# Peptides against a protein of PDB entry 5FRP, part 53

Target 1, 225 residues: chain A of PDB entry 5FRP
Amino acid sequence: VEWTESIPQIIATREDISKELNQALAKTFIDSDPRVRRTSVMIFNKVPVTEIWKNITNKAIYTSLLHLAREKHKEVRELCINTMAKFYSNSLNEIERTYQNKEIWEIIDTIPSTLYNLYYINDLNINEQVDSVIFEYLLPFEPDNDKRVHRLLTVLSHFDKKAFTSFFAFNARQIKISFAISKYIDFSKFLNNQESMSSSQGPIVMNKYNQTLQWLASGLSDSTK

## One batch from the design tools (peptide; made by RFdiffusion4, then SolubleMPNN)

Design b2_p14_3_s2 (from b2_p14_3 with E1K A6K N8E)
Fold by OpenDDE base, seed 4:
Structure b2_p14_3_s2 (fold): chain B 225 residues (1-225), chain A 14 residues (1-14)
Amino acid sequence: as target 1 above (225 residues)
Amino acid sequence: KEEEEKLEKFINLE
């Protein structure tokens, strides 16, 4: 743990990291101690993306990072999911694709697929997190249409079949959620109107309101878990 | 998906 905790500072202060250090770091990602794995993931958060690409040259580190998305330890998994999504976004923004880094890009380009494939675990907590990182990092808000489309195409260009399926399912779900929210708002407005509430439609709308809320809530994970 | 469809039916058909 202590050794791994020192890595961010080392990367920040040194221009190059030895092969041996990379090999040692690779081992920390598969360490039996979740604290070690967590600390290893944090390197990607603490070190600028440009420095990561420059100094982390062992492919096993990147592949291991991606594997931690399915980590049994909740904290490590959650950290990993956020980290890899952010790292992907930062890489797209800051790292040029070159011949020298193509092999790492081949791994990094699979991050979107890795994330979308997490939906097949059928865990509400994971689903919520994946939803979050999609909007925050993978497909962030972009007012420029060309940039937005380019990002979308970049994300999709490396999808496997399962990721595509999840992508379409996700979008379909978002449409349904949007619809439900719209109705929720309408029903809420209706119920806040005394005249409307006293009408024959009052009980009907109240019922629909409750059903809508229930449906919306059913998609949320248990915060106690 | 099934629940979504049920919700839509409930909202729009009743």
Scores: peptide ipSAE 0.022, ipTM 0.586, DockQ to the pose 0.077
Fold by OpenDDE base, seed 5:
Structure b2_p14_3_s2 (fold): chain B 225 residues (1-225), chain A 14 residues (1-14)
Amino acid sequence: as target 1 above (225 residues)
Amino acid sequence: KEEEEKLEKFINLE
């Protein structure tokens, strides 16, 4: 009987703790110290997605996470981009859409747009990272056609106009890259053949080979940065 | 540092 009487107080205390914790976490995401922000982002990597959705109920935390994708600190930004993409994918796979979590889903559903909008920064490092997370988390390889189409439609259904534009540009670029790689291979084979190289076409193909390499290299980020 | 410790406690679910 005594333990039953303590239950309401325990519940009340836990609710208060949960609220306080959420408020404290919300502050850490906007802390001036990059280490604090980094640690905050890491919560989404270290805690299972189901536990995140259960325990992090303050929508401001999710909004702040998305905002970090454009912060100045490179390490935190890069971590955030990877984290939010992975979190999006995990959420789609593991979290059911309910009335109670609708407001959080409204934020999470904007992650694809948030990521595609990063292309407008026109930074090669950011572009490369966004390319990577798209293939790894947003639109991963899926052998099941229905699942693949459903994922694609889910991603596109919350796009803003800018995200759509970036999406089409991205796809067009991938096609061009694929074509360039194919040509690179063809030219390489030609140049490795002595008979072909000694022909009148030798110098022409060499020039095209060099142009192709230059074009491919221009799309790569500086590994030293 | 204090905020980092709070976050660590949350991450570890202790």
Scores: peptide ipSAE 0.023, ipTM 0.610, DockQ to the pose 0.016
Fold by OpenDDE base, seed 1:
Structure b2_p14_3_s2 (fold): chain B 225 residues (1-225), chain A 14 residues (1-14)
Amino acid sequence: as target 1 above (225 residues)
Amino acid sequence: KEEEEKLEKFINLE
């Protein structure tokens, strides 16, 4: 009987320890040392998503994680962007929505909006990374139409106005890129034909080819930076 | 450093 009576206290103590741990972790995400912040983000990469949701219950941790997407330290920012996108995808796949985790889901559901809003920073490196994580984690290729539509609707349903605008701009850009690539291919074929190159259109097509390449390259970040 | 150790401990416990 005494043992049974001690169980609630033990549970309470463990809950208290968990709470204290969560509070301590919350502080590490806002630590002045970027190494500490990096290590904090790495928790979300090293620990299974199910265990994260189970043990990290302080919403401030998730909010802080999302804020690191705009981190001044490049390495931490890049890690955070990849981590939060992956975490979002894993959460959608593995975590059920319950009444108990509703508050956390409200934060996690803003990850797509958070990522799309990064386009407004107007940094090519960030843009490239966001493009990558969108295709890899947010809106991955899905052959099942119903699943694909459901995922899309889930992503869009929590967009703020800016994110929606960014989404539209992104799609428009993708169409333009696709068109440019198509033209690149056409021009390449033309230039590879000796008869075509000897024609009056040869120099014109060469110029268009170069312009197309320049346009495509202008959308790429400097890999050395 | 202390915070990093705490984080490592947390990761290893999960």
Scores: peptide ipSAE 0.022, ipTM 0.612, DockQ to the pose 0.016
Fold by OpenDDE base, seed 2:
Structure b2_p14_3_s2 (fold): chain B 225 residues (1-225), chain A 14 residues (1-14)
Amino acid sequence: as target 1 above (225 residues)
Amino acid sequence: KEEEEKLEKFINLE
């Protein structure tokens, strides 16, 4: 753990990280101690993306990072999912594609597919986290239409079949959620009107309101679990 | 098949 904690400082101070150091770092990602694995993931958060790409050249490190998305240890997994999504976004924004980094890009380009495949686990907590990182890092708000389309195409260009299926399912779910929210708003407006509540439709709308809330709530994970 | 079922559950908020 202590050794791994020193790595960010080493990367910041040294331009030439040896192959041996990369090999040693690769081992920390698969260490039996979850604290070591966590610390290893944190390197990607503490070190600027440009320095990561410059100094971490061992492919095994990047592949291991992606594998931690299915980590049994909840804290490590959650950290990994956020980290890899952010790293992907930062890489797209800051790292040019060159001959030298082509092999690393081949791995990094699979991050969107890796994330979308997590929906097949069917865990509400994981689903919410994936939803979050999609909107925050993979497909962030972009007012420029051309840039937004290019980002979307980049994200989709390396999808496997399962990721595509998840992508469409996700979008369909979002539409349903949007519709439910719209209904919630309409029902809320109705319930706030005294004349409407006194009508024969009052009890009916109240029931629909409650059903809508229940449906929306069922899609949310329990923060205590 | 299991993955498809999981996906359906995800879509249906089950």
Scores: peptide ipSAE 0.016, ipTM 0.549, DockQ to the pose 0.669

Design b2_p14_3_s3 (from b2_p14_3, 6 letters changed)
Fold by OpenDDE base, seed 1:
Structure b2_p14_3_s3 (fold): chain B 225 residues (1-225), chain A 14 residues (1-14)
Amino acid sequence: as target 1 above (225 residues)
Amino acid sequence: SEFEEKLQNFINLK
């Protein structure tokens, strides 16, 4: 009888400890020391996604994680962007949507929009990082067409208007880049042909080649416009 | 970090 009565207290104590830990963790995300904030972000990278979802139940922690994507401290911001993208991908792959975790999913589902909205900061370093995490984690290469389309639709279904605009601009940029790369290759082949270079088209192709190189050098990291 | 260790310990205790 006494042992049975202690079980609720132990469960309650564990829940209380969990609550206290969540509260303590929430404070570390807004700590004035960037090292503390960095350590807090690293939890999402080091702890298995299933354990994170099980033990971190305070919504404020997830919201705070997303806010760090716009933090002033470069190292923490960069870590956060990478971590949140990876965490999103892992969550989609490993975490089922339930009634109990619905509210956390509502936050996590905003990660794609949060990332795409970073393009509006107009920072080249941020743009490069966002490009990287999109291809690595958000919209990874998937040979299965159904899975690829499903992932794409999942990402797009939670976009705000700005994210959607950014997404289209990004795709437009990718098409242009692909075209430019193709032309660069063609120009390079032309330039390597001495007969072609001696032709009246030689100087024209050289000029186009240089323009293409300049565009590629500047445009690869440019904001989605 | 000490915090990560504490969190991991906490997770392992559950």
Scores: peptide ipSAE 0.101, ipTM 0.781, DockQ to the pose 0.013
Fold by OpenDDE base, seed 4:
Structure b2_p14_3_s3 (fold): chain B 225 residues (1-225), chain A 14 residues (1-14)
Amino acid sequence: as target 1 above (225 residues)
Amino acid sequence: SEFEEKLQNFINLK
C-alpha cells in the first residue's frame, strides 16, 4: 500500500497527520485485497486500546471494522469477529466514557448486537466462533457478582430485537448444555462403578450416556468433536 | 505487518 510507505514522513506534523492517517486507514478496511483488510484489523489487536481510542478518531474505521464481521473472506471475518469482541472488552475495561469519545462509544456499544446478529447467518463455524468470543470477551468469567451483572447489563443495553432473541436462544442452549454435562458426569460416575454396571440399570444408563454424548457432540465445535 | 508496525510507530509518536 503506497500510502503506508508515506506514514514515516507524515509523523512530523501531528494533527494533520492524524487526519490523513485516519483517512488512509479507513480506506484499507474496504480494500479489495483481503490481506490489506486483514492487516487493518490486526491493528486493533496489536495496538493498545488506549492508543487506538486516542489516535483513531475517524468513526468510519470502527464502522468498517464491524462490517467485516459479515465479509465473505473467512480468515478476515474470523479475525474481525475475535478482534472486535476483544476490543469491546478492552474498551469497557480501560476506556472512560467522555463527551469527546461519545460518538465512538455509540459504535463500539453495538459490537455485542453485531456479534449476536451473526447467529442469523446459520453458519455452524460462525456460531461456534460467536459462542467462543461471547465467553471469552463479552461475558467473561467474573467472580464478583456486581461486576458480572454490570457487564451483562452493559452488553444488553444496546441490543436490537434480533440480538435479544439470539441472546435468549443462546442462554437456553447454555442451560441445555449445562444440564447435559451434569447428566454426562452422573452417567460417567455410574459407568465407572462396577456394581452399578452389573445392575439392571447398566444398559439403560449406557443408552442415556450415549444419547447425551451424541447431543453434546452435535452442539460442540469441530475441534471438540 | 509493515503497515501495523508503521501505524504502531505513528501511534507511539503521538
Scores: peptide ipSAE 0.106, ipTM 0.785, DockQ to the pose 0.014
Fold by OpenDDE base, seed 2:
Structure b2_p14_3_s3 (fold): chain B 225 residues (1-225), chain A 14 residues (1-14)
Amino acid sequence: as target 1 above (225 residues)
Amino acid sequence: SEFEEKLQNFINLK
């Protein structure tokens, strides 16, 4: 009988420890030292998604993670953008929606909108990173059409107006890139044919090839910035 | 970091 009465106290103590740890962790996300903030973000990369959802219950931690996407410190910001995108994808794949985790899901469901809103900063490096995480984590290659459509609808379901605008702009850019790549391939095939190069079309195709290369290069961030 | 280790230990103890 006495052993059964100690179980609630142990559970309560564990809940208290969990609460204290969550409060301590929440403070590290807003620490003045960028190394501390970096380490805090890395927790989401090192700990399995299921364990994160189980043990990190303070909403402020998730909100703070999302805010770091706009941080001034480049390394922390870049890490945060990759981490939040990956965490979103892993959560969709591995975490069920329950009554208990509903409030956390309400925050996590805003990650796609948060990422697409970064395009409004008009920074080429940020844009490239957002492009990368969209292809890798938000809208990954999925051969099953139904699953792909379901993922797309899930991503879009929580967009704000700004995110929708960015999404449509991004899609338009993707179409243009696809056409440019197709033209590049066609030009490359033409240039490899000596008979075609000796024709009156040779100089014209060469000029178009150079323009296409320049256009493709201009869309890529200068790795030196 | 010490914090990561403590957190990992905490997660493993639950």
Scores: peptide ipSAE 0.089, ipTM 0.774, DockQ to the pose 0.014
Fold by OpenDDE base, seed 3:
Structure b2_p14_3_s3 (fold): chain B 225 residues (1-225), chain A 14 residues (1-14)
Amino acid sequence: as target 1 above (225 residues)
Amino acid sequence: SEFEEKLQNFINLK
């Protein structure tokens, strides 16, 4: 009987500890030491997404995570960008939308906009990283058309005007790259056929091939600046 | 970090 009476106190103590830990964690995200901020971000990488959603209930932590995407400290920023993109993807896959987690979802749903808005910084390294996390986490290759469309609509549904502009610019670039690669493959096949090279189209194809190579090289060079 | 360990331990207890 005495043991049963201690259980509510233990549960209450655990809830208090949870609140204290959340408050402590919220402070670490805004700590002056970048190592502390880095460690705080790493929690989102080390703890399963389901446990994060269960145990991190202070919305300020999630807001602070998103703010670190514009962090001055390079290592913290880079870690944050990867972490938030991965966390977004994992959340979409593993976390159901409920009334209880609505406020957190409202923050998490802004991650795509937060990432696409980083293109306006006009930093090459940031752009490359954003490109990478978009392909890996936000809009991964999905062979199922319905799933792909659903993911796309989910990502776009919370875009601000700036994010939409960046998205269309990025998508236009992807289309151009895809088209260039397709042409490169076609030209390569044509060039490997000796009969085709001897045709009247040979010089025309060679010229287009060279133009495609130059475009690809320039695109890569712009990505290296 | 000590904090991370504490948090992980706490999460594992729940």
Scores: peptide ipSAE 0.103, ipTM 0.780, DockQ to the pose 0.014

Design b2_p14_3_s4 (from b2_p14_3, 7 letters changed)
Fold by OpenDDE base, seed 4:
Structure b2_p14_3_s4 (fold): chain B 225 residues (1-225), chain A 14 residues (1-14)
Amino acid sequence: as target 1 above (225 residues)
Amino acid sequence: SEFEQKLQNFINLK
């Protein structure tokens, strides 16, 4: 644990990490102690993405990082999911694709598919986390249409069949949520108008409003419920 | 560095 905690500082200060260091780091991702695995994942959060790509050259480290997204230890898994999504986004923004880093990019490009495949675990907490990291890191808000489309195409370009299925399901859900929110706003405006409430439509709108609220609430995490 | 030495020791012990 202690030596792993020192790795972020070394990576940040050194231009070249030895092959042996990379091999040692690779072993920490599969350590039996979840604290060691956690500390190893945190390297990707503490060290700038450019320094990670420069110093971590062992592809097994990146592969192992992705595997931790499905590990049993909840805290490490949750950290890994956030970390890999952020790392993916930062890599897309800051790392050029070269011949030298091609093999690493082949792994990193599978992060979106890896994340979308987590929906098949059918765990509400995992689903919510995946939703969160998709909006924050994979498909962030981008006002420029060309950049947004380019990011979307990049994310989709390495999907497996299961990831595509999850993606379409997610998008369908988002469309429904957006529609429900729009209707919620309309219903709220109607309900705030006393003249409208006294009309024959009042009870009908109230019913639809309640149904909309229930639907929205059912899609929210238990913690928000 | 001290860290490199510790890391090397760790690598050598495993």
Scores: peptide ipSAE 0.050, ipTM 0.742, DockQ to the pose 0.011; fails the geometry check
Fold by OpenDDE base, seed 1:
Structure b2_p14_3_s4 (fold): chain B 225 residues (1-225), chain A 14 residues (1-14)
Amino acid sequence: as target 1 above (225 residues)
Amino acid sequence: SEFEQKLQNFINLK
């Protein structure tokens, strides 16, 4: 009888400890010391996704994680962007949607929009990082067409208007880049042909080649405008 | 970090 009465207290104590830890963790995300904030972000990178979802139940922690994507401290911001993208991908792959975790999923589902909205900051370093995490984690290369389309639809289904605009601009940029790269290759082949270079087209192609190089050098990291 | 260790310990205790 006494042992049975202790079980609720132990469960309650564990829940209380969990609540206290969640509260303590929530405070560390807004700590004035960037090292503390960095350490807090690293938890999402070091702890298995299943354990994070099980033990971190305070919504404020997830919201705070997303806010760090716009933090002033460069190292923490960069870590956060990478971590949240990876965490999103892992969550989609490993975490089932249930009634109990619905509210956390509502936050996590905004990660794609949060990332695409970073393009509006107009920072080249941020743009490069966002490009990287999109291809690595959000919209990874997937040979299975059904899985690829499903992932794409999942990402797009939670976009705000700005993210959607950014997404289209990004795709338009990718098409232009691909075209430019193709032309660069063609120009390079032309330039390597001495007979072609001696032709009346030689100087024209050289000019186009230089323009293409300049565009590629500047445009690869440019904002999705 | 000490915090990560505490969290990991906490997770392992559950």
Scores: peptide ipSAE 0.134, ipTM 0.795, DockQ to the pose 0.013
Fold by OpenDDE base, seed 3:
Structure b2_p14_3_s4 (fold): chain B 225 residues (1-225), chain A 14 residues (1-14)
Amino acid sequence: as target 1 above (225 residues)
Amino acid sequence: SEFEQKLQNFINLK
């Protein structure tokens, strides 16, 4: 009987500890030491997404995580960008939308906009990282058309005007790259056929091939600036 | 970090 009476106190103590830990964690995201901020972000990488959603209930932590995408400290910023993109993807895959987690989802749903807005910084390293996390986590290759469209609509549904503009610019670039690669492959096949090279089309194809190579090289060079 | 360990321990207890 005495043991049963201690259970509510233990549960209450655990809830209090949870609140205290959430409050402590919220403070670490805004700590002046970048090592502390880095460690705080790493929690989202080390703890399963389901456990994060269960145990991190202070919305300020998620908001602070998103703010670190514009962090001055390079290592913290880079870690944050990767972490938030991965966390977004994992959340979409593993976390159901409920009434209880609605407020957190409202923040998490802004991650795509937050990432696409980083293109306006006009930093090459940031742009490359954003490109990478978009391909890896936000809009991964999905062979199923319905799943792909659903993911795309989910990502776009919370875009601000700036994010839409960046998205269309990025998508236009992807289309151009894809087209260039396709042409490169076709030209390579043509060039490997000696009979085709001896045709009247040979010089035309060679010229287009060279133009494609120059475009690819320039695109890569712009990505290296 | 010590904090991370505490948080992990706490999460593992729940």
Scores: peptide ipSAE 0.136, ipTM 0.794, DockQ to the pose 0.014
Fold by OpenDDE base, seed 2:
Structure b2_p14_3_s4 (fold): chain B 225 residues (1-225), chain A 14 residues (1-14)
Amino acid sequence: as target 1 above (225 residues)
Amino acid sequence: SEFEQKLQNFINLK
């Protein structure tokens, strides 16, 4: 009988240790040293998503992760953007929604909006990174139409007004890029045909080809910035 | 847990 009475105390002690550990971890996300903040973000990459959800219960940690997306330190910011997008995707795939984790899900569900809001910073490097993580993690290629639509609806369901505006702007850009690529392919085929190049259309197509290349290049961040 | 131990080690390295 006495051993059974010790079990609640052991459980309580473990909960206390877990709470203290979570509090200590929360402090590392706001540390003055960017190396500490970087290492803290890397926990979300090194630890399986299921273990993160099980052991990290302090809401402040997840909120702090999202805030690092706007950090001044480039390396930490870039790592955070990739990490939060990947973590969102993994969570959708592997974590069930329960009563116990509802409050954490309320934070995680804001990740898409947080990412789309980064477009308002008007930084070319940030824009390219956001584009990349959207294609890789938020809206990945999915051959099943129902699953693809479900993912899209999940992503959109928690958007603020600013995120919706960015989303529509991004989609418009994607359509333009798709058309530009199609034109590039058509021009390339035309240029490979010597008979077509000798025609009166040759110089016109070459000019359009160069304009298309310039347009495509201008949409890409200068890797040197 | 292994996770808690790794996390504690991380915190102690600071």
Scores: peptide ipSAE 0.195, ipTM 0.849, DockQ to the pose 0.014

